# Peptides against a protein of PDB entry 3JWR: the designs that were tried, part 96

Target 1, 323 residues: chain A of PDB entry 3JWR
Amino acid sequence: TRELQSLAAAVVPSAQTLKITDFSFSDFELSDLETALCTIRMFTDLNLVQNFQMKHEVLCRWILSVKKNYRKNVAYHNWRHAFNTAQCMFAALKAGKIQNKLTDLEILALLIAALSHDLDHRGVNNSYIQRSEHPLAQLYCHSIMEHHHFDQCLMILNSPGNQILSGLSIEEYKTTLKIIKQAILATDLALYIKRRGEFFELIRKNQFNLEDPHQKELFLAMLMTACDLSAITKPWPIQQRIAELVATEFFDQGDRERKELNIEPTDLMNREKKNKIPSMQVGFIDAICLQLYEALTHVSEDCFPLLDGCRKNRQKWQALAEQ
Target 2, 298 residues: chain A of PDB entry 3JWR as posed
Amino acid sequence: TRELQSLAAAVVPSAQTLKITDFSFSDFELSDLETALCTIRMFTDLNLVQNFQMKHEVLCRWILSVKKNYRKNVAYHNWRHAFNTAQCMFAALKAGKIQNKLTDLEILALLIAALSHDLDHRGVNNSYIQRSEHPLAQLYCHSIMEHHHFDQCLMILNSPGNQILSGLSIEEYKTTLKIIKQAILATDLALYIKRRGEFFELIRKNQFNLEDPHQKELFLAMLMTACDLSAITKPWPIQQRIAELVATEFWEQGDQVGFIDFVCTQLYEALTHVSEDCFPLLDGCRKNRQKWQALAEQ

## One batch from the design tools (peptide)

Design b1_p27_1_s3 (made by RFdiffusion4, then SolubleMPNN; from b1_p27_1, 12 letters changed)
Fold by OpenDDE base, seed 1:
Structure b1_p27_1_s3 (fold): chain B 323 residues (1-323), chain A 27 residues (1-27)
Amino acid sequence: as target 1 above (323 residues)
Amino acid sequence: SQEVVDRFIDSHTVSEEEREKLLALLQ
């Protein structure tokens, strides 16, 4: 395609020029082509292209295929969300120095998972999928959309001309797919809530050990969630704009719940209760976000900008909630 | 803690049905 030719022929700017190592990064000014160029730079600077013998054209095609399999009519859970999740992963690995704690296969899996974790997202949550009796709800009992996202990821990875993992041994391939699956499934907040207590307790007791395979898996899950939720850590103008996108998508779901399911939406999904957004954001930060970024910062102090951003945005949302 | 999550859910719900829906959002 013309898009593939343009991407494959383009000079890829440095990570410094693209600012993709910054935790304060914004994609708002970037074209779709520039987001793809940023993605190539992430793979290159993490040594994934060289270490796993990726062909440039195959990587370009894969990136474009991933981007194409996000819906444009979804306000938040689109390519830009996946791209920002991957950028936060890249920043955490590089600037946050987490790269030094992980294997090349784990890094490869996390980057693929971050880009792929919401593939074919429909702008509705698992609860809506269950209540609407969607065919996907018949296939999976828990983490319905996350299983679907992984299935889409696997489909793309196995598609002709998209096989970025073709340079791996059979054992490396199996390991990578296992980690990708676990990482995508970890973006289900229900699984995060279920597992986070073990992680926080290990950190609190100074018993956290990345050489333990179970603790490694737990850490990768927490890191995925930290990147997926990273909009809450962004500079205030960026955070506000992303919160508006999230609210738009949630209100669209609430409108569908009324019309299609004849259900009154919860406050979070209710367009008429926009005035509750600031207090809901404070509650979300306190209940879900703060402890995660505190624990992550304990594993790597260089991740502090994520925690600091989250704290600053809590203060901003609290000030709005008091008006 | 689970208590913080529960308090968050309770503070943003007006009914048990809404609480279950919000839990389902997290699930």
Scores: peptide ipSAE 0.020, ipTM 0.616, DockQ to the pose 0.091
Fold by OpenDDE base, seed 3:
Structure b1_p27_1_s3 (fold): chain B 323 residues (1-323), chain A 27 residues (1-27)
Amino acid sequence: as target 1 above (323 residues)
Amino acid sequence: SQEVVDRFIDSHTVSEEEREKLLALLQ
C-alpha cells in the first residue's frame, strides 16, 4: 500500500525528537504516520529490531496492521490508546529504567502487548458483552474482551508479511506469546484488583524479587496496568481531554445499554450524570491508580513522574468535584 | 452511584470489597 511504502521509506526521528521517552508525552498533535514512526523508534531503541532480526518492512506492515485493527468509531479504546499505552511502556522502560530489570523477550512481549492489548475493542466493557449475550461471552467466562484482544494479536502476528517474530527460536516464540497473553489478560482491571494485593504486600515487606518467576509475572502484569491507565498521570490538560474521550465512550455504552438491553446504566455510563465525572475520577484514582504508581515507584524511583502526575490530577479532579 | 464512589476518597482506607464495587461501577 501507499501507506506502507511511505512508512517504510520515512526517516525515523530520534526518541528525543519524538519525545517518546517523556512521561508527559501527548499524541494529540501527531498524525497516524507519526504514531507509526514513534512505534518503529520504540522497537529500535529497545534493541528489539536488532536482537530479534526484524525486517523493517515487516515491522512497518505489522504496525499498520495493528493500527488498522483498532476501530475508528470507538472514542477511547482505539489505536491512540494502544499507542499511548506503548509509549508509556517505552518511557517506563527507558526513563523509568525498568529495561535493566527485564529480559529482551519480556520487553518484546510487553511492547507487542501494549500495542495489541485492545485490538478490535468495540467500545463496550466485559459486562456489556456478557449482558448482551454476545458470542464471545460463550467462548470465555472471564476477561472476555482481553481474550479476544489476544486472539486478534495472534492472528496479526501470524498473518503473511506481519510475522515480526519470525526471527525467534521456537522456544523464544512460545515464551514471548505466553508473556503477551499474560500481559493482555492483565489489562482486565478485575484481574488487577485480584492480584495487586500480593504485589503491594511484597513491596511493603521489602520482599519483592524479580528473580522469582512468579513475582516477575506479577510485576509485568502490574506494569501493563500502569501503562494502560497512564492517561491519569498525564499533565492536566492532556488528562482532561482523555477523560472526555473515556466519558464519551462510556456514555455511548450507557446509551446502548438503555436502547439495546433496556438496562439503566451505572453512573459512570450515564450521560445524565456527567456532573459526577470529577468525583468518579477521584474515586478511580484512589481505588485503582495511586497505590499502583506508588508501588511502581518503589520498584523504580525513576517512575515517580507517573505517581506525581496521578497525585496532581487527583487534586485537580477533587477541586472540580467541590464546585 | 455517587455514594459508592464517595467511599474511595482514600485508597489506603478502602477495603478490597469496596474496590471491587468500584470496578463494578467502572466496568
Scores: peptide ipSAE 0.020, ipTM 0.595, DockQ to the pose 0.122; fails the geometry check
Fold by OpenDDE base, seed 2:
Structure b1_p27_1_s3 (fold): chain B 323 residues (1-323), chain A 27 residues (1-27)
Amino acid sequence: as target 1 above (323 residues)
Amino acid sequence: SQEVVDRFIDSHTVSEEEREKLLALLQ
């Protein structure tokens, strides 16, 4: 395609020029082409292209295929969300120095997972899918959408001309797919809530050990969640704008819940209760975000900007909630 | 650092009910 030719022929700017190592990064001013260029730079600077013998054209095609398989009519869970998740992963690996704690296969899997974790998202949560008796709800009992996202990821990876993993051995390929699946499934907040207590206790007791395979898996899950939720850590103007996108998508779901399911939506998805957004954001930060970024910062102090950003945004939301 | 550890230990305690409520909103 013309798009592929343009991307493959383009000069890829440095990570410094693109500012993709910054935790404060924003994609708002970037074109779709520039987001793809950033993604190429992430793979290159993590040594993934070299170490796994990726062909440039295949990588370009894969990136464009991933981007194409996000829906354009979804306000938040679109390509830009996936791209920002991957950028946060890249920043955590580089600036946060997490790269030094992981294998190349783990890094490869995490980056693919971050870009792929919401593929074909429909702008509705798992609860809606279950309650609407959607065909996907018949295939999976739990983490319905995350299983679907992984299936889409696998489909793309196996599509002609998109096989970025073709340079891997059979064992490396199996390992990578296992980690990708685990990482995508970890983005289900229900699983995060279930598992985070073990992680926090290990950190609290100073018993956390990345050489333990179970603890490694647990850490990768927590890192994925930290990147997925990273909008909450962004500078306030960026945070506000992203919160509006989230609210838009949630309100669209709430409107559908009324019309299609005859259900009164929860406050978070109720357009009529938009005035509760600040207090709900404070609750979200306290219940889900703060402990995660504290724990991540304990594993690597260079991740402190994520924690600091989260705390600053909590203060901003609290001030709005008091008005 | 010890400061990060201490801050983590002293992290915000949220009730299980509040956690479940927030989870239900997001899931």
Scores: peptide ipSAE 0.020, ipTM 0.566, DockQ to the pose 0.044; fails the geometry check
Fold by OpenDDE base, seed 4:
Structure b1_p27_1_s3 (fold): chain B 323 residues (1-323), chain A 27 residues (1-27)
Amino acid sequence: as target 1 above (323 residues)
Amino acid sequence: SQEVVDRFIDSHTVSEEEREKLLALLQ
């Protein structure tokens, strides 16, 4: 395609020029082409292109295929969300120095997972999918959409001309796919809530050890969640803008719940409860976000900007909730 | 320090009721 030709022929700017190592990064001013260029740079600077012998054209095609399989009519869970998740992963790996704690296969898997974790998202949560009797709800009992996201990821990875993993041995390929699957499934916040206590307890007791395979898996899951939720850590103007996108998508779901399911939406998805957004954001930060970024910062102090951003945004949301 | 970590974890302890409510929202 013309798009592929343009991307493949383009000079890829440095990570410094693209600012993709910054935890404060924003994609708002970036074109779709620039987001693809950023993604190429992430693969390159993580040595994934070199170490796994990726052909440039194949990587370009894969990126464009991933981007194409996000819906444009979804307010938040679109390519830009996936891209921002991947950028946060890249920043955590580089600036946060998590790269030094992981294998190349784990890094490869995490980056692919971050970009792929919400593929074909419909702008509705698992509860809506279940209640609407969607065919996917018959295939999967739990983490319905996350299973679908992984299936989409696997489909793309195996599509002709998109096989960025073709340079891997069979064992490396199996390992990578396992980690990708686990990472995508870990983005189900219900699973995060279930598992996070173990992670926090390991940190609290100073027993956390990445040499333990189970603890490694747990850490990768927590890291994925930290990147997936990283909008809450962004500078306030960016946070507000993203929160508006989230609210738009949630309200769209709530409107559909009323219309299609004859159900009164929860406050989070109720357009009439827009005035509760600040207090709900404070509650979300306290219940979900703060401990995660505290624990991550304990694993790597260079991840502190995520925690600091989260704390600052809590203060901002609290101030709005008091008005 | 371990003390700082403990303090932060303890300060953000969510009640079981709040956890259940949150789980219900996320399902």
Scores: peptide ipSAE 0.020, ipTM 0.588, DockQ to the pose 0.046; fails the geometry check

Design b1_p27_1_s4 (made by RFdiffusion4, then SolubleMPNN; from b1_p27_1, 10 letters changed)
Fold by OpenDDE base, seed 3:
Structure b1_p27_1_s4 (fold): chain B 323 residues (1-323), chain A 27 residues (1-27)
Amino acid sequence: as target 1 above (323 residues)
Amino acid sequence: LEELLDLFIESHTVSEEEAAELRALIE
C-alpha cells in the first residue's frame, strides 16, 4: 500500500526528536504516519529489532495492521489510546529505567501487548457485552474483551507479512505469547483490583523482588495498568482532553444501554450527569490510580513524573468538583 | 471481583457515589 511504502521508506526520527521518552508526551498533533514512526523508534531503541531479527518491512506492516484493527468510530479505545499506552510503556522502560529490570522477551511482550491490548475495541465494557448477550460473552465468562483483544493480537502476529516474531526460537515465541496474553488480560481493571493488594503489600513490607517469577508476573500486570491509565498523569490540558474522549465513549455506551438494553445507565455513562465528571475523576484517582503510581515509583524512582502528574490532576479535578 | 472492590473501597475515603461509579468502570 501507499501507506506501507511511505512508512518503510521514511527516515525514522530519534526518540529525542519525537519526545517519546517524555512522560508528558502528547499525540494530539501527530499524524497517523508519525505515530507509526514513533512506534518503529520504540522497537528500535529497545533493541527489539536487532535482538529478535525483525525485518523492517514486516515491522512496518505489523504496525499498520495493528492500527487498522482499531475502530475509528470509537471515541477513546482506538489506535491513539493503544499508541499512548505503548509510549508510556516506552517512557517507563527508558526514562523510568525499568528496562534494566526486565528481560528482552518481557520488554518485547509488553510493547506488543501495549499496542494490542484493546484491538477491535467496540467502545463498550465487559458488562455491556455480557448484558447484550454478545457471542463473545458465550466464549468467555471473565475479561471477555481482553480475551478478544488477545485473539486479535494473535491473529495479526500470524498474518502473512506481519510475523514480527518469526526470528524467535520456539521457546522464545511461547514465552513471549504467554507474557502478551497475561499482559493484555491484566488490563481488565477487575483483575487489577483483585491483584494489586498483593503488589502493594510486597512494596509496603519491602519484600518486593523481581527475581521471584510470581512477583515478576505481578509487576508486569501492574506496569500494564499503569501505562493503560497513564492519561491521568498527563499535563492538565492533555488530561482534560482525554477525559472528554473517555466521557464521550462512556456516554455513547449509556445511550446504547438505554436504546438497546432498555436500562438506565450509571452516572459514569449518563450524559445528563456530565457535571459529576470532576468528582468521579477524583474518586477514580484515589481508588485506582494513586497507590499504583506510588508503588511504581517505589520500584523505580524515575517513574515519579507519573505520580506527580496524577497528584496534580487530582488537585485540578478537585478544584472543579468544588465549583 | 466485586467483593474485592468493595473491600478496597471500604479501606479508602470514597463517597458512595464515587464507589458506584468505580464499580461501573471495572465491569
Scores: peptide ipSAE 0.025, ipTM 0.357, DockQ to the pose 0.086
Fold by OpenDDE base, seed 1:
Structure b1_p27_1_s4 (fold): chain B 323 residues (1-323), chain A 27 residues (1-27)
Amino acid sequence: as target 1 above (323 residues)
Amino acid sequence: LEELLDLFIESHTVSEEEAAELRALIE
């Protein structure tokens, strides 16, 4: 395609020029082509292209295929969300120095998972999929959408001309797919709530050990969630704009719940209750976000900008809730 | 999962309304 030719022939700017190592990064000013160039730079600077012998054209095609499998009519869970999740992963690995704690296969899996974790998202949560009796709800009991996202990820990875993992051994391939699956499934917040207590206790007791395979898996899950929720850490003007996108998508679901399911939506998904957004954001930060970024900062102090951003946004939301 | 969420909500002194919203977010 013309798009593939343009991407494959383009000069890829440095990570410094693209500012993709910054935790304060925003994609709002970037074209789709520039987001693809940023993604190439992430693979290159993590040594993934060299270490796993990726062909440049195959990587370009894979990135464009991933982007194409996100829906444009979804307000938040689109290519830009996946791209921002991957950018936060890249920043955490580089600026946050987490790269030094992980294997090349783990890094490869995390970057693929971050870009792929919401593939074919429909702008509705698992509860809506269950209540609407969608065919996917018959295939999976829990984490319905996350299983679907992983299936889409596998489909793309095995598609002709998109096989970025063709340079791996059979054992490396199996290991990578296992980690990708675990990482995508970990983006289900229900699983995060279930598992985070073990992680926080290990950190509190100073017993956290990345050489333990179970603790490694737990850490990768927490890191994925930290990147997926990273919008809450952004500078306030960026945070406000992203919060509007999230609210738009939730209100669209609430409107569908009323119309299609004859259910009154929760306050979070109710367009008439916009005035509750600030207090709900404070509750979300306190219940879900703060402890995660505190624990992540304990593993690597260079991740502090995520925690600092989250704290600053909590104060801003609290001030709005008091008006 | 619901039981674990309830234990979490109880431990964090979240209002019943806030708890319901958090549950809806993760479902």
Scores: peptide ipSAE 0.028, ipTM 0.356, DockQ to the pose 0.086
Fold by OpenDDE base, seed 5:
Structure b1_p27_1_s4 (fold): chain B 323 residues (1-323), chain A 27 residues (1-27)
Amino acid sequence: as target 1 above (323 residues)
Amino acid sequence: LEELLDLFIESHTVSEEEAAELRALIE
């Protein structure tokens, strides 16, 4: 395609030029082509292209395929969300110095997972999918959409001309797929709530050890969630704009719940309750976000900008809630 | 998805046991 030719022939700017190592990064000003160039740079600077012998054209095609499999009519859970999740992962690995704590296969898997974790997202949560009796709800009992996202990821990875993992041994491939699956499934917030207590307790007791395979898996899950929720850490003007996109998508779901399912939506998804957004954001930060970024900062102090951003945005939302 | 995974299996001369393990990851 013309798009592929343009991407494959383009000079990829440096990570410094693209600012993709910054936790304060915003994609709002970037074209779709520029987001693809940023993605190439992430793979290159993490040494994934060299270490796993990726062909440039294949990587370009894969990126475009991933982007194409996000829906354009979804307000928040689109390519830009996946791209921002991957950028936060890249920043955490580089600027946050987490790269030195992980294997090349783990890094490869996390980057692929971050880009792929919401593939074909429909702008509705697992509860809606279940209540609407969607065919996907018959295949999976829990983490319905996350299983679907992984299936889509696997489909793309094995599609002709998109096989960025063709240079891997069978053992490396198995390991990578396992980690990708675990990482994508970990983005189910319900699973995060179930597992985070173990992680926080290990941190609190100073017993956290990445050499333990179980603790490694737990850490990768927490890191994925931290990147997935990273919009809450962004500079306030960026945070507000992203919160509007999230609210739009949630209100669209609430409208569908009322129309299609004849149920009254929760306050979070109720357009008539938009004035509660600031207080709900404070509650979300306190219940979900703060302790995660505190724990992540304990593992790597260079991740502090995420925690600092989260704290600053809590203050801003609290001020709005008091008006 | 199973058919697509076979492309990788065929290209790497994977054993039946290894192929079965890979297919189990899709489930």
Scores: peptide ipSAE 0.038, ipTM 0.656, DockQ to the pose 0.014
Fold by OpenDDE base, seed 4:
Formats: sequence, structure tokens, C-alpha cells
Structure b1_p27_1_s4 (fold): chain B 323 residues (1-323), chain A 27 residues (1-27)
Amino acid sequence: as target 1 above (323 residues)
Amino acid sequence: LEELLDLFIESHTVSEEEAAELRALIE
């Protein structure tokens, strides 16, 4: 395609030029082509292209395929969300120095998972999918969308001309797919809530050990969640804009709940309750985000900008909630 | 799922309204 030709022929700027190592990164000014170029740079600078012998054209095609399989009519859970998740992962690996704690296969899997974790997202949560009796709800009982996202990821990875993992051995491929699956499933916040206590307790007791396979898996899950939620850590102007996108998508779901399911939405999904957004954001930060970024910062102090950003945004949201 | 919701509610000093909003995030 013309798009593929344009991407494959383009000079890929440095990570410094693209600012993709910055935790404060914003994609709002970037074109779709530039986001694809950033993604190529992430793979290159993580040494994934070299180590796994990726063909440039195949990588370009894969990126474009992933991007194409996000819906443009979804306000938040679109390509830009996936791209920002991957950028946060890249920043955490590089600037946060987590790269030094992980294998190349784990890094490969995490980057693929970050880009793929919301593939074909419909702009509605698992509860809506279940209540609407969608066909996907018949296939999976729990983490419905996350299973679908993984299925879509697997489909793309195995599609002709998109096989970025073709340079891997069978064992490396199996390991990578296992980690991708675990990472995508870990983006279900219900699973995060279930598992985070174990992680926090290990940190609190100073018993956290990445050499333990179970603890490694747990850490990768927490890292995925930290990147998925990283919008809450962004500089306030960026945070506000992203919060508006999230609110738009939630309100669209609420409108559909009224129309299609004859259900009154919760305040989070209720367009008429827009004035509660600041207080809900404070609650979300306190209940879900703060401890995660504290724990991540404990594992790697260079991840502090995520925690600092989260704390600053809490203060901003609290100030708005008090008005 | 219900057990997860209960765990969440037990782990946090949130109002019933706040708990309902947070449930919407994890469902």
C-alpha cells in the first residue's frame, strides 16, 4: 500500500528527537505516520530489530496492521491509547532503567502487548459486553475483551507479511506468546485488583525478587497496568485532555446503556454527572493508581516521574473537586 | 467477580457511591 511504502521509506528520527524516552511525552501533535515512526524507533532502540532479525518492511506492515485494527470512532481506546501505553513502556524500560532487569524476550513481549492490548476495542467495558449479550460474552466468562484483544494480536502476528516473530526459535516464540497473553490479560483492572496486594506486600517486606519466576510474572503484570494507566501521570494539560477523551467514551457508553439496555448509567458513565469527574478522578487515583506507582518506583527509582505526575494530578483534581 | 468487588470494597474506605463508580471501572 501507499501507506506502507511511505512508512518503509521514511527516515526514522532518533528517540531524542521524538522525545519518546520522556515520561511527559504527548502524542497530540503527532500524525499517524509519526506515531508509526516512533514505534519503529522503540523496537530499534530496544535492540529488538537486531536481536530478533526483524525485516524492516515486515515491522512496518505489522505496525500499520495493529494501527488499522483499532477503531477510529472510539474516543479513548484507540490507536493513540495503545501507542501511549507502548511509549510509557519504552520510557519505563529506558529512562526508568527497567530494561536492565528484563530479558530481551520479556521486553519484546511487553512492547507487542502494549501496542496490542486493546485491539478492536469497542469503547465499552466488559460489563456492557456481557449485559448486551454480545457473541464475545459467549466465548469468555471473564476478561472478555482482553481475551479478544489477545486473539486479535495473535491473528495479526500470524498474518502473512506481518510475522515480526519469524526470526525466533520455537521456544522463544512460545515464551513470547505466553508473556504477551499474560500481559494483555493483566490489563483487566479486575485482575490488577486481585493481584496487586501480593506485589505490594512483597515490596513492603523487602522480599521482592525478579529472579523468582512467579514474582517476575507479577511484576510484568503490574508494569503493564502502570503503562496502561499512565495518562494519570502526564503533565496537567495533557492529563486534562486525556480525561476528556475518557469521559467522552464513558458517556457514550452511558448513552448506549440508556438506549440499548434501558439502564440508568452510573455517575462515571452519566453525561449529566460531568461535575463529579474531579472527585471521581481523586477516588480513582487513591484507589487504583498511587500505590502502583509507589511500588514501581521502589523497584526502580528512575520511574519516580510517574509517581510524581500522579501525585501532582491528584492535587489538581482535588482542587477542582473543592470548587 | 463478586469476590473481587468485595475485596476492593473491603480494602478501601470508600462510600457506596464511590464503590459503585469504581466497580464500573473494573467490570
Scores: peptide ipSAE 0.030, ipTM 0.358, DockQ to the pose 0.090

